# Designs tried in a protein design run: peptides against a protein of PDB entry 3B8E. Part 53

Target 1, 230 residues: chain A of PDB entry 3B8E
Amino acid sequence: PFLIFIIANIPLPLGTVTILCIDLGTDMVPAISLAYEQAESDIMKRQPRNPKTDKLVNEQLISMAYGQIGMIQALGGFFTYFVILAENGFLPIHLLGLRVNWDDRWINDVEDSYGQQWTYEQRKIVEFTCHTPFFVTIVVVQWADLVICKTRRNSVFQQGMKNKILIFGLFEETALAAFLSYCPGMGVALRMYPLKPTWWFCAFPYSLLIFVYDEVRKLIIRRRPGGWVE

## One batch from the design tools (peptide; made by RFdiffusion4, then SolubleMPNN)

Design b2_p13_1_s2 (from b2_p13_1, 10 letters changed)
Fold by OpenDDE base, seed 5:
Structure b2_p13_1_s2 (fold): chain B 230 residues (1-230), chain A 13 residues (1-13)
Amino acid sequence: as target 1 above (230 residues)
Amino acid sequence: SILELLEKLRKEV
């Protein structure tokens, strides 16, 4: 997100405070919950891996898969960001190169895509209004990411949702997201303005995409053991 | 501690 902010010179899509809330708030409990996940039911039926070849290849493949999931998460956040700005009159094309004027306190006549002028205060309100839905989008996508991380090979439908600590983690991150989004004073304290409940649904297609992607990947691994997808 | 850090960051930004 920050790299795109610099390269495209767009208004900041996700604040530093919001990033800290993700890294320290929403990700910690879910990550701990994975330590309590039960072993896959077929672990004893698998052939031992070749320690000279298979370990290095598998680490690279896992790294690539998680990198791809991270890209899908970022795309979901940016999608939500662009939709909100478009609803407020700023089409994506007009955001390119706008950052310099957007962040200047002395420019109070920045025009949107429809010729409406925006004061500095109005621009910052809409920017901070984008930060919260971007954050919530990441949390909703993290639901899928956390669930798919339960297994390496088995489908989630085969493994099931028996880990109560993981379920608690999903509840905790969602409750924290709701608290940060709707608690009075968060706009002043964290620059996170409250969002309409409808914005929670913007992430659902991306969450579904992650589920489908991972289930297809795992299906390929099950059908072709020792393949390059493993 | 996290809340204090967030408040500090708010003042710096």
Scores: peptide ipSAE 0.008, ipTM 0.413, DockQ to the pose 0.033
Fold by OpenDDE base, seed 1:
Structure b2_p13_1_s2 (fold): chain B 230 residues (1-230), chain A 13 residues (1-13)
Amino acid sequence: as target 1 above (230 residues)
Amino acid sequence: SILELLEKLRKEV
């Protein structure tokens, strides 16, 4: 998100505080939960790892996690961001190069795509209104990511949801997202203005996309062991 | 509290 912010010179879609909330608040418990996940039935039949030849995380897994899933996650966040700004009069094309004027507190007549003038305070309210749903979008997308990361090769339907800690992690990050979104004072304290409940569903297509993508990937792996998607 | 921590982090970043 930050790279696109710099390259496209658009208003900041995700604040530093929200990034920290993701990295420290939403990711920690789920990550710990994965360490306590019940072993995949396929993995239990494997020989011990050879430290000279076997990597803990292979290049394909890294490519999937940081390339493909990360890209879908980013697209989900930016989609939510662009939709909210468009609903407030700022079309995506109009946001290109707008950051300099957007962040200038002395410019109080920044025009939207329809010629409406926005004060600095109004612009910052809209910006911070984007931070919350971007954060929530990441959390909702992470639900799918955590569920799919439970298994390497088996379908979620085969492995099942047996880890109570994972379920607790999903609940905790959701509760944190709700707290940050709806607790009074979060707009001032964390630059996270309240979110319409309907925006929680904005990320669901992307979560579903990740889930379907991973299930298809795993299906291919099961049908073609040792393939390029493993 | 988590809020105090986040506020502290906000000031440090």
Scores: peptide ipSAE 0.006, ipTM 0.350, DockQ to the pose 0.043
Fold by OpenDDE base, seed 4:
Structure b2_p13_1_s2 (fold): chain B 230 residues (1-230), chain A 13 residues (1-13)
Amino acid sequence: as target 1 above (230 residues)
Amino acid sequence: SILELLEKLRKEV
């Protein structure tokens, strides 16, 4: 998100505080939960892999898969960001290069895509209105990511939800997201303005996309052991 | 608490 903010010169899609909430609040418990995940039934039954060749290949494949998932997650956040700004009159194409004028407190006549002028205060309200749903979108997409990370090869339906710590992590991150989104004073304290409940559903297509992507990937791995997708 | 940390960060930004 921050790289796109710099390269495209768009208004800040995700605040620093929100980033910290993701990194420290929503990611830690799930990451710990993955360490306690039960080994998938098929991995434990496999013959010992060559530790020299298979480790390097495995690290590259894991890095690539998580990199791809991370990109889908970022796209989900940006989708929510662009939808909110579009609903407020700022189409995506109009946001390109707008950052300089957007962040200038002395410019009170920034025009949206429809010629409506926005004061600095109004622009910041819209910006901070984007931070919360971007965060929530990441959390909702992380539900899918955490669930798919339970196994490397087995379908989620085959492995099941055996890790109670993972379930607790999903609950914790959701509760944190709800707290940050709806607790009085969070708009002032964290620049996270209240979220309409409908925005929680904006991320669902991307969560589904990640889920389907991973299930298809795992299906290919099961059907073609030793393939480049593994 | 996370909230206290966030409040500190808010004051710095």
Scores: peptide ipSAE 0.007, ipTM 0.389, DockQ to the pose 0.037
Fold by OpenDDE base, seed 2:
Structure b2_p13_1_s2 (fold): chain B 230 residues (1-230), chain A 13 residues (1-13)
Amino acid sequence: as target 1 above (230 residues)
Amino acid sequence: SILELLEKLRKEV
């Protein structure tokens, strides 16, 4: 998110504090939970791997898959960001290069896509209104990510949801998201303004996309063992 | 500059 903010010179979509909450708060327990995930039923059926070739290939493929998932997560957040700004009169195209004027407290006549002038205070309210739903979007997308990370080859439907630690992790990150979104004072303390409940649903298409992506990937792996998709 | 931006961000948070 921050890289796109710099490159495109758009208003900040996700605050640094919010990013910190993702990295240290929401990701920690889920990541630990994945370490305790039940082994795939087919692990014992696999032939010995060539430790020199198969490890490198697998690491690259895993890295690529996680990179792609991470990009989908980011896209989900940005989608939410652009929707909020568009609802407030700032179309995505208009945001390009707007940061300089957006962040200038002495400019109180920044125009939106419809010619409405926005004061510095109004702009900052809109900006901080984006932080919470962006964060929540990431959390909701992470639900799918965590679920798909349970297995490498097996479908979630095949492996099942047996890891209670993972379930706890999902609950914890959701509870944290709810706390940060709705607890009084979070707007002042963390610049995370209260989230309308409807914004939780903005992430669902992306969660579904990740789920479908991974299920397709796993299906390909099952049909073509040792392929480049593994 | 990126540095100025980072400083601004630091102050805004």
Scores: peptide ipSAE 0.000, ipTM 0.330, DockQ to the pose 0.019

Design b2_p13_1_s3 (from b2_p13_1, 11 letters changed)
Fold by OpenDDE base, seed 1:
Structure b2_p13_1_s3 (fold): chain B 230 residues (1-230), chain A 13 residues (1-13)
Amino acid sequence: as target 1 above (230 residues)
Amino acid sequence: SLLELLEKLRKEV
């Protein structure tokens, strides 16, 4: 998100505090939960890892996690961001190069795509209104990511949801997202203005996309062991 | 509290 912010010179879609909330608040418990996940039935039949030849995380897994899934996650966040700004009169094309004027507190007549003038305070309210749903979008997308990461090769339908800690992690990050979104004072304290409940569903297509993508990937792996998608 | 921690982090970042 920050790279696109710099390259496209658009208003900041996700604040530093929200990034820290993701990295430290929403990711930690789920990550710990994966350490306590019940072993995949396929993994238990494997020989012990050879430390000279076997990597804990192979290049394909890294490519999937940080390339493909990360890209879908980013697209989900930016989609939510652009939709909110468009609903407030700022079309995506109009946001290009707008950051300099957007962040200038002395410019109080920044025009939207329809010629409406926005004060600095109004612009910052809209910006911070984007931070919350971006954060929530990441959390909702992480639900799918966390669930699919439970298994390497088996479908979620085969492995099942047996880890109570994983379920607790999903609940905890959701509760944190709700707290940050709806607790009074979060707009001032964390630059996270309240979120309409309907925006929680904005990320669902992307979560579903990740889930379907991973299930298809795993299906291919099961049908073609040792393939390029493993 | 979590809020206090986040506020502290906000000031430090």
Scores: peptide ipSAE 0.012, ipTM 0.386, DockQ to the pose 0.043
Fold by OpenDDE base, seed 5:
Structure b2_p13_1_s3 (fold): chain B 230 residues (1-230), chain A 13 residues (1-13)
Amino acid sequence: as target 1 above (230 residues)
Amino acid sequence: SLLELLEKLRKEV
């Protein structure tokens, strides 16, 4: 997100405070919950891996898979960001190169895609209005990411949702997201303005995409053991 | 400590 902010010179899509809330707030309990996940039911039926060849290849493949999931998460956040700005009159094309004028306190006549002028205060309100839905989008996508991380080979439908600590983690991150989004004073304290409940649904297609992607990947691994997808 | 850090960051930004 920050790299795109610098390269494209767009208004800041996700604040530093919001990033800290993700890294320290929403991700900690879910990550701990994975330590309590039960072993896959077929672990004893798997052939031992070749320690010279299979370990290095598998680490690279896992790294690539998580990298791809991270890119899908970022795309979901940016999609939500662009939709909100478009609803407020700023089409994606007009955001390119706008950052310099957007962040200048002395420019109070920045025009949107429809010729409407925006004061500095109005621009910052809409920017901070984008931060919260971007954050919520990441949390909703993290639901899928956390669930798919339960297993490396078995389908989630085969493994089931028996880990009560993981379920608690999902509720905790969601409750924290709701608190940060709707608690009075968060706009002043964290620059996170409250969002309409409809914005929670913007992430659902991306969450579904992650589930489908991972289930297909795992299906390929099950059908072709020792393949390059493993 | 996290809240204090967030308040500090708010003042710096």
Scores: peptide ipSAE 0.006, ipTM 0.439, DockQ to the pose 0.032
Fold by OpenDDE base, seed 4:
Structure b2_p13_1_s3 (fold): chain B 230 residues (1-230), chain A 13 residues (1-13)
Amino acid sequence: as target 1 above (230 residues)
Amino acid sequence: SLLELLEKLRKEV
């Protein structure tokens, strides 16, 4: 998100506080939960792999897969960001290069895509209105990511939800997201304005996309052991 | 607490 903010010179899609909440609040418990995940039934039954060749290949494949998932996650956040700004009159194409004028408090006549002028205060309200749903979108997409990370090869339906710590992590991050989104004063304190409940559903297509992507990937791995997708 | 940390960060940004 921050790289796109710099390169495209768009208004800040995700605040520093929200980034911190993701990194420290929503990611830590789930990451710990993955360490306690039960081994896949099929991995435990496999013959010992060559530790020299298979480790390097495995690390590259894991890095690539998580990199791809991270990109889909970022796209989900940006989708929510662009939808909110579009609903407020700022089409995506109009946001390109707008950052400089957007962040200037002395410019009170920034025009949206429809010629409506926005004061600095109004622009910041819209910006901070984007921070919360971007954060929530990340959390909702993380539901899918955490669930798929339980296994490398087995379907989620085959492995099941055995890790109670993971389930607790999903609950904790959701509760944190709800708290930050709806607790009075969070708009002032954290620049996270209240979220309409409908925005929680904006991320669902991307969560589903990640889930389907991973299930298809795992299906290919099961059907073609030793393929480049593994 | 996380909230206290966030409040501190808010004051710095």
Scores: peptide ipSAE 0.012, ipTM 0.419, DockQ to the pose 0.037
Fold by OpenDDE base, seed 3:
Structure b2_p13_1_s3 (fold): chain B 230 residues (1-230), chain A 13 residues (1-13)
Amino acid sequence: as target 1 above (230 residues)
Amino acid sequence: SLLELLEKLRKEV
């Protein structure tokens, strides 16, 4: 989000403190919970890892985490961001290069896509209104990401949801998201204004997309062992 | 508290 903020010169989509809450708050417990996941039923049928040649974290894992799933997650967040700004009169194309004027407190007549003028205060309210839904979108997408990480080859339906610590992690990150979104004072403390409950649903298509994508990938791996998808 | 921690983080970042 911050890189796109700099490169595209758009209004800041997600605050720095909110990013820290994602990294330390919403990601940590779910990640630890995966250590308690039961082994896949076919794990003993796989060849053992060669510690001299096979790294625990390989290029394929990095490609999956950052190249594919991470891109879908980022798209979900930015989709929510652009929808909110569009509903407030700022179409995506108009946001390009707008940052300089947007962040200037002395410019109180920044025009939206429809010619309406916005004061600095009004613009900052809209900006901070984007932070909370963006954060919540990340959490909702992380539900699917965590669930798909349970297995490498087996379907989630084959593996099941028996890991109580993982389930706890899902509730913990959701509770934290709700706390940061709706607790009084969070708007002032974190620049996260309260979101309408409807914004929780904005991320659901992306969570579903990740889930379907991974299930299809795993299905291909099961049907064609040793393929390029594995 | 979590709030105090978040406020500290806000001031430091």
Scores: peptide ipSAE 0.013, ipTM 0.457, DockQ to the pose 0.043

Design b2_p13_1_s4 (from b2_p13_1, 11 letters changed)
Fold by OpenDDE base, seed 2:
Structure b2_p13_1_s4 (fold): chain B 230 residues (1-230), chain A 13 residues (1-13)
Amino acid sequence: as target 1 above (230 residues)
Amino acid sequence: ELQKLLEELRKLV
């Protein structure tokens, strides 16, 4: 989000406070829960990693985490962001380069895609209105990300959902997201304005995409062991 | 104060 904010000079998609809530709040318990996941049924059939040649973090893992899944997550967030801004009169193309004027408090006549003028205060309201739905979108796609991280090779349907700590983590991150989104005063304290319940569903296609993508990947690995996808 | 700091940081970017 922040890289696109810099490169494209668009209004800030996700606030710093909301990023901290992801990194320290919603991601912590789910990430720890993976340490309690049951070993895959075939783990003892795999050769041990060679610590001299096999990196713990390899190019394939980086590609999967940052290049594939991370990009799908970012796309989900940006989709929500662009939809909200478009509903408020700012089409995606119009946002390019708009940051400079958007963030200037002395400019009170920033035009939207339809020629409507927006004051600084109005622009900041719509910007902060984007932060909470973007945050919630990330949490919703993290459900799929956490579930796919349960296994390296086996399908989630083969592994099952037996990790009670992971299930607790999913509920905890969801409850925290709901608390941050709807608790009175969060708009003032964290600039997290309450979102319409419908915004929770905007991420569902992306969560499904992540899940299907990884299940297909794992299926390919199982059918073609030793391939470049492993 | 934190919000003000964050706003200042945003201006640097």
Scores: peptide ipSAE 0.000, ipTM 0.345, DockQ to the pose 0.022
Fold by OpenDDE base, seed 4:
Structure b2_p13_1_s4 (fold): chain B 230 residues (1-230), chain A 13 residues (1-13)
Amino acid sequence: as target 1 above (230 residues)
Amino acid sequence: ELQKLLEELRKLV
């Protein structure tokens, strides 16, 4: 999100406070819950890792986590961001390079895609209105991300949902996201304005895409062990 | 005025 904000010079899609709420709030308990996951049924059939040659964090893991799943998550967030801004008169093409004028408090006549002028205060309301739905979008795609992280090779349907700590983590992150989104005063305290319940569904296609993508990847790994997809 | 604008924008979003 922040890289695209700098490169494309668009209005800030996700605030620093919302990023902290993801990293320290909604992602912490789910991540810890993975330590309590049961071993995959085939784990004892796998050769031990060679500690001299096999890194714990390898290029394949980085490619999967940041290059594939992380990109789908980012696309989901940006989709929500662009939809909200488009509904408020700012088409995606018009947002390119707009950051400088958008963030200038002395410019009160920034035009949208339809020629409507926006004051600094109005623009910041729209920006902060994007932050909460973007945050919620990340939480919804994290449901899929957490579930796919249960296994490296086996399908989630083979592994099952037996980890009670993981199930608790899914409820906790959702409850925390709802609290941060709808609790009175969060707009002032965190600049997180409440969102319509319909925005929770905006991320569902991307959450499903992550899940299907990983299940297909795991299926390929099971059918063709030792491939570049592993 | 800001609260009214917020309410109007929340109806659009």
Scores: peptide ipSAE 0.000, ipTM 0.315, DockQ to the pose 0.024
Fold by OpenDDE base, seed 3:
Structure b2_p13_1_s4 (fold): chain B 230 residues (1-230), chain A 13 residues (1-13)
Amino acid sequence: as target 1 above (230 residues)
Amino acid sequence: ELQKLLEELRKLV
């Protein structure tokens, strides 16, 4: 989010405090829960990792995490961001380069895509209105990300949802997201204004896309062992 | 206590 904010000069999509709530709040318990996942049925058919040659974090893992799944997650968040701003009169094309004028407190006549003038205060309300739905979108796509991380090769349907700690992690991150979004005072404390419940559903297509994409990937790996996808 | 912690965190970011 912050890289696109700088490169495209758009209004800030996600607040720094909100990013910390993701990294330190919603992601920790789910990540720890994966340590308690049951071994895949084929694990004994795999050779042990050679600690001298095999990296724990390899190019394939980086490509999957940042290049594939991370891009789908980012697209989901930015989709929600652009929809909210478009509903408030700012079309995506108009946001490009707008940051300089958007963040200037002395400019009180910034025009939207329809010629409506926005004061600095009004613009900041709209900006902070984007932060909570963007955050919730990330949490919703993380449900799919956590579920697909249960296995490397087997389908989630083959592995099942037997990890109670993972189920607890999904509940915890969702409860934390709801708390941060709707608890009184969070708007003042975290600049996270309450969102309409409908915004939770904006991420669902992207979560489904992540899940389907990974299941198809795993299916290809199972059908063509030793392919470039492993 | 949580509100105070959040306020302190806000001052740091």
Scores: peptide ipSAE 0.006, ipTM 0.415, DockQ to the pose 0.041
Fold by OpenDDE base, seed 5:
Structure b2_p13_1_s4 (fold): chain B 230 residues (1-230), chain A 13 residues (1-13)
Amino acid sequence: as target 1 above (230 residues)
Amino acid sequence: ELQKLLEELRKLV
């Protein structure tokens, strides 16, 4: 999010406070829950890692985590951001280079794509209105990310949803996201304005995409062992 | 401590 904010010079899509709520709030319990996951049924049929040649963090893992899944998550968040700004009169093409004027407190006549003028206060309300749905979008796609992390090779349908701590983690992160989004005073305390319940569904296509993508990847690995996809 | 950090960040951003 912050890299695109700098490169494209767009209004801030996700605040630093909101990022901390993800990294320290919603992600911790789900990540810990993976330590309690049952071993895959075929684990004893796999060769052990060679500590002299095989890295714990290899190029395939980096590619999967940052280059594939992380990019789909970012696209989901940015989709939500652009939809909200478009509904408020700011089309995506108009946002390019707008940051300098957007963040200037002395400019109270920033025009949208339809020629409507926006005061600094109005612009900041719209910006902070984007932060909460972006955050919620990340939480919704993290449901899929957590579920796909249960296994390396087997389908989630083969593994099942037997880890009660993981299920608790999914409810905890969702409840925390709802608390941060709707608790009175969060707009002042965290600059997280309440969102319409419909915005929770905006991320569902991306969550489904992550799940389907990983299940297809795992299917390919099972059919072609030792491929570059592993 | 996290609450204090969030409060300080709110003032800076």
Scores: peptide ipSAE 0.006, ipTM 0.435, DockQ to the pose 0.031; fails the geometry check

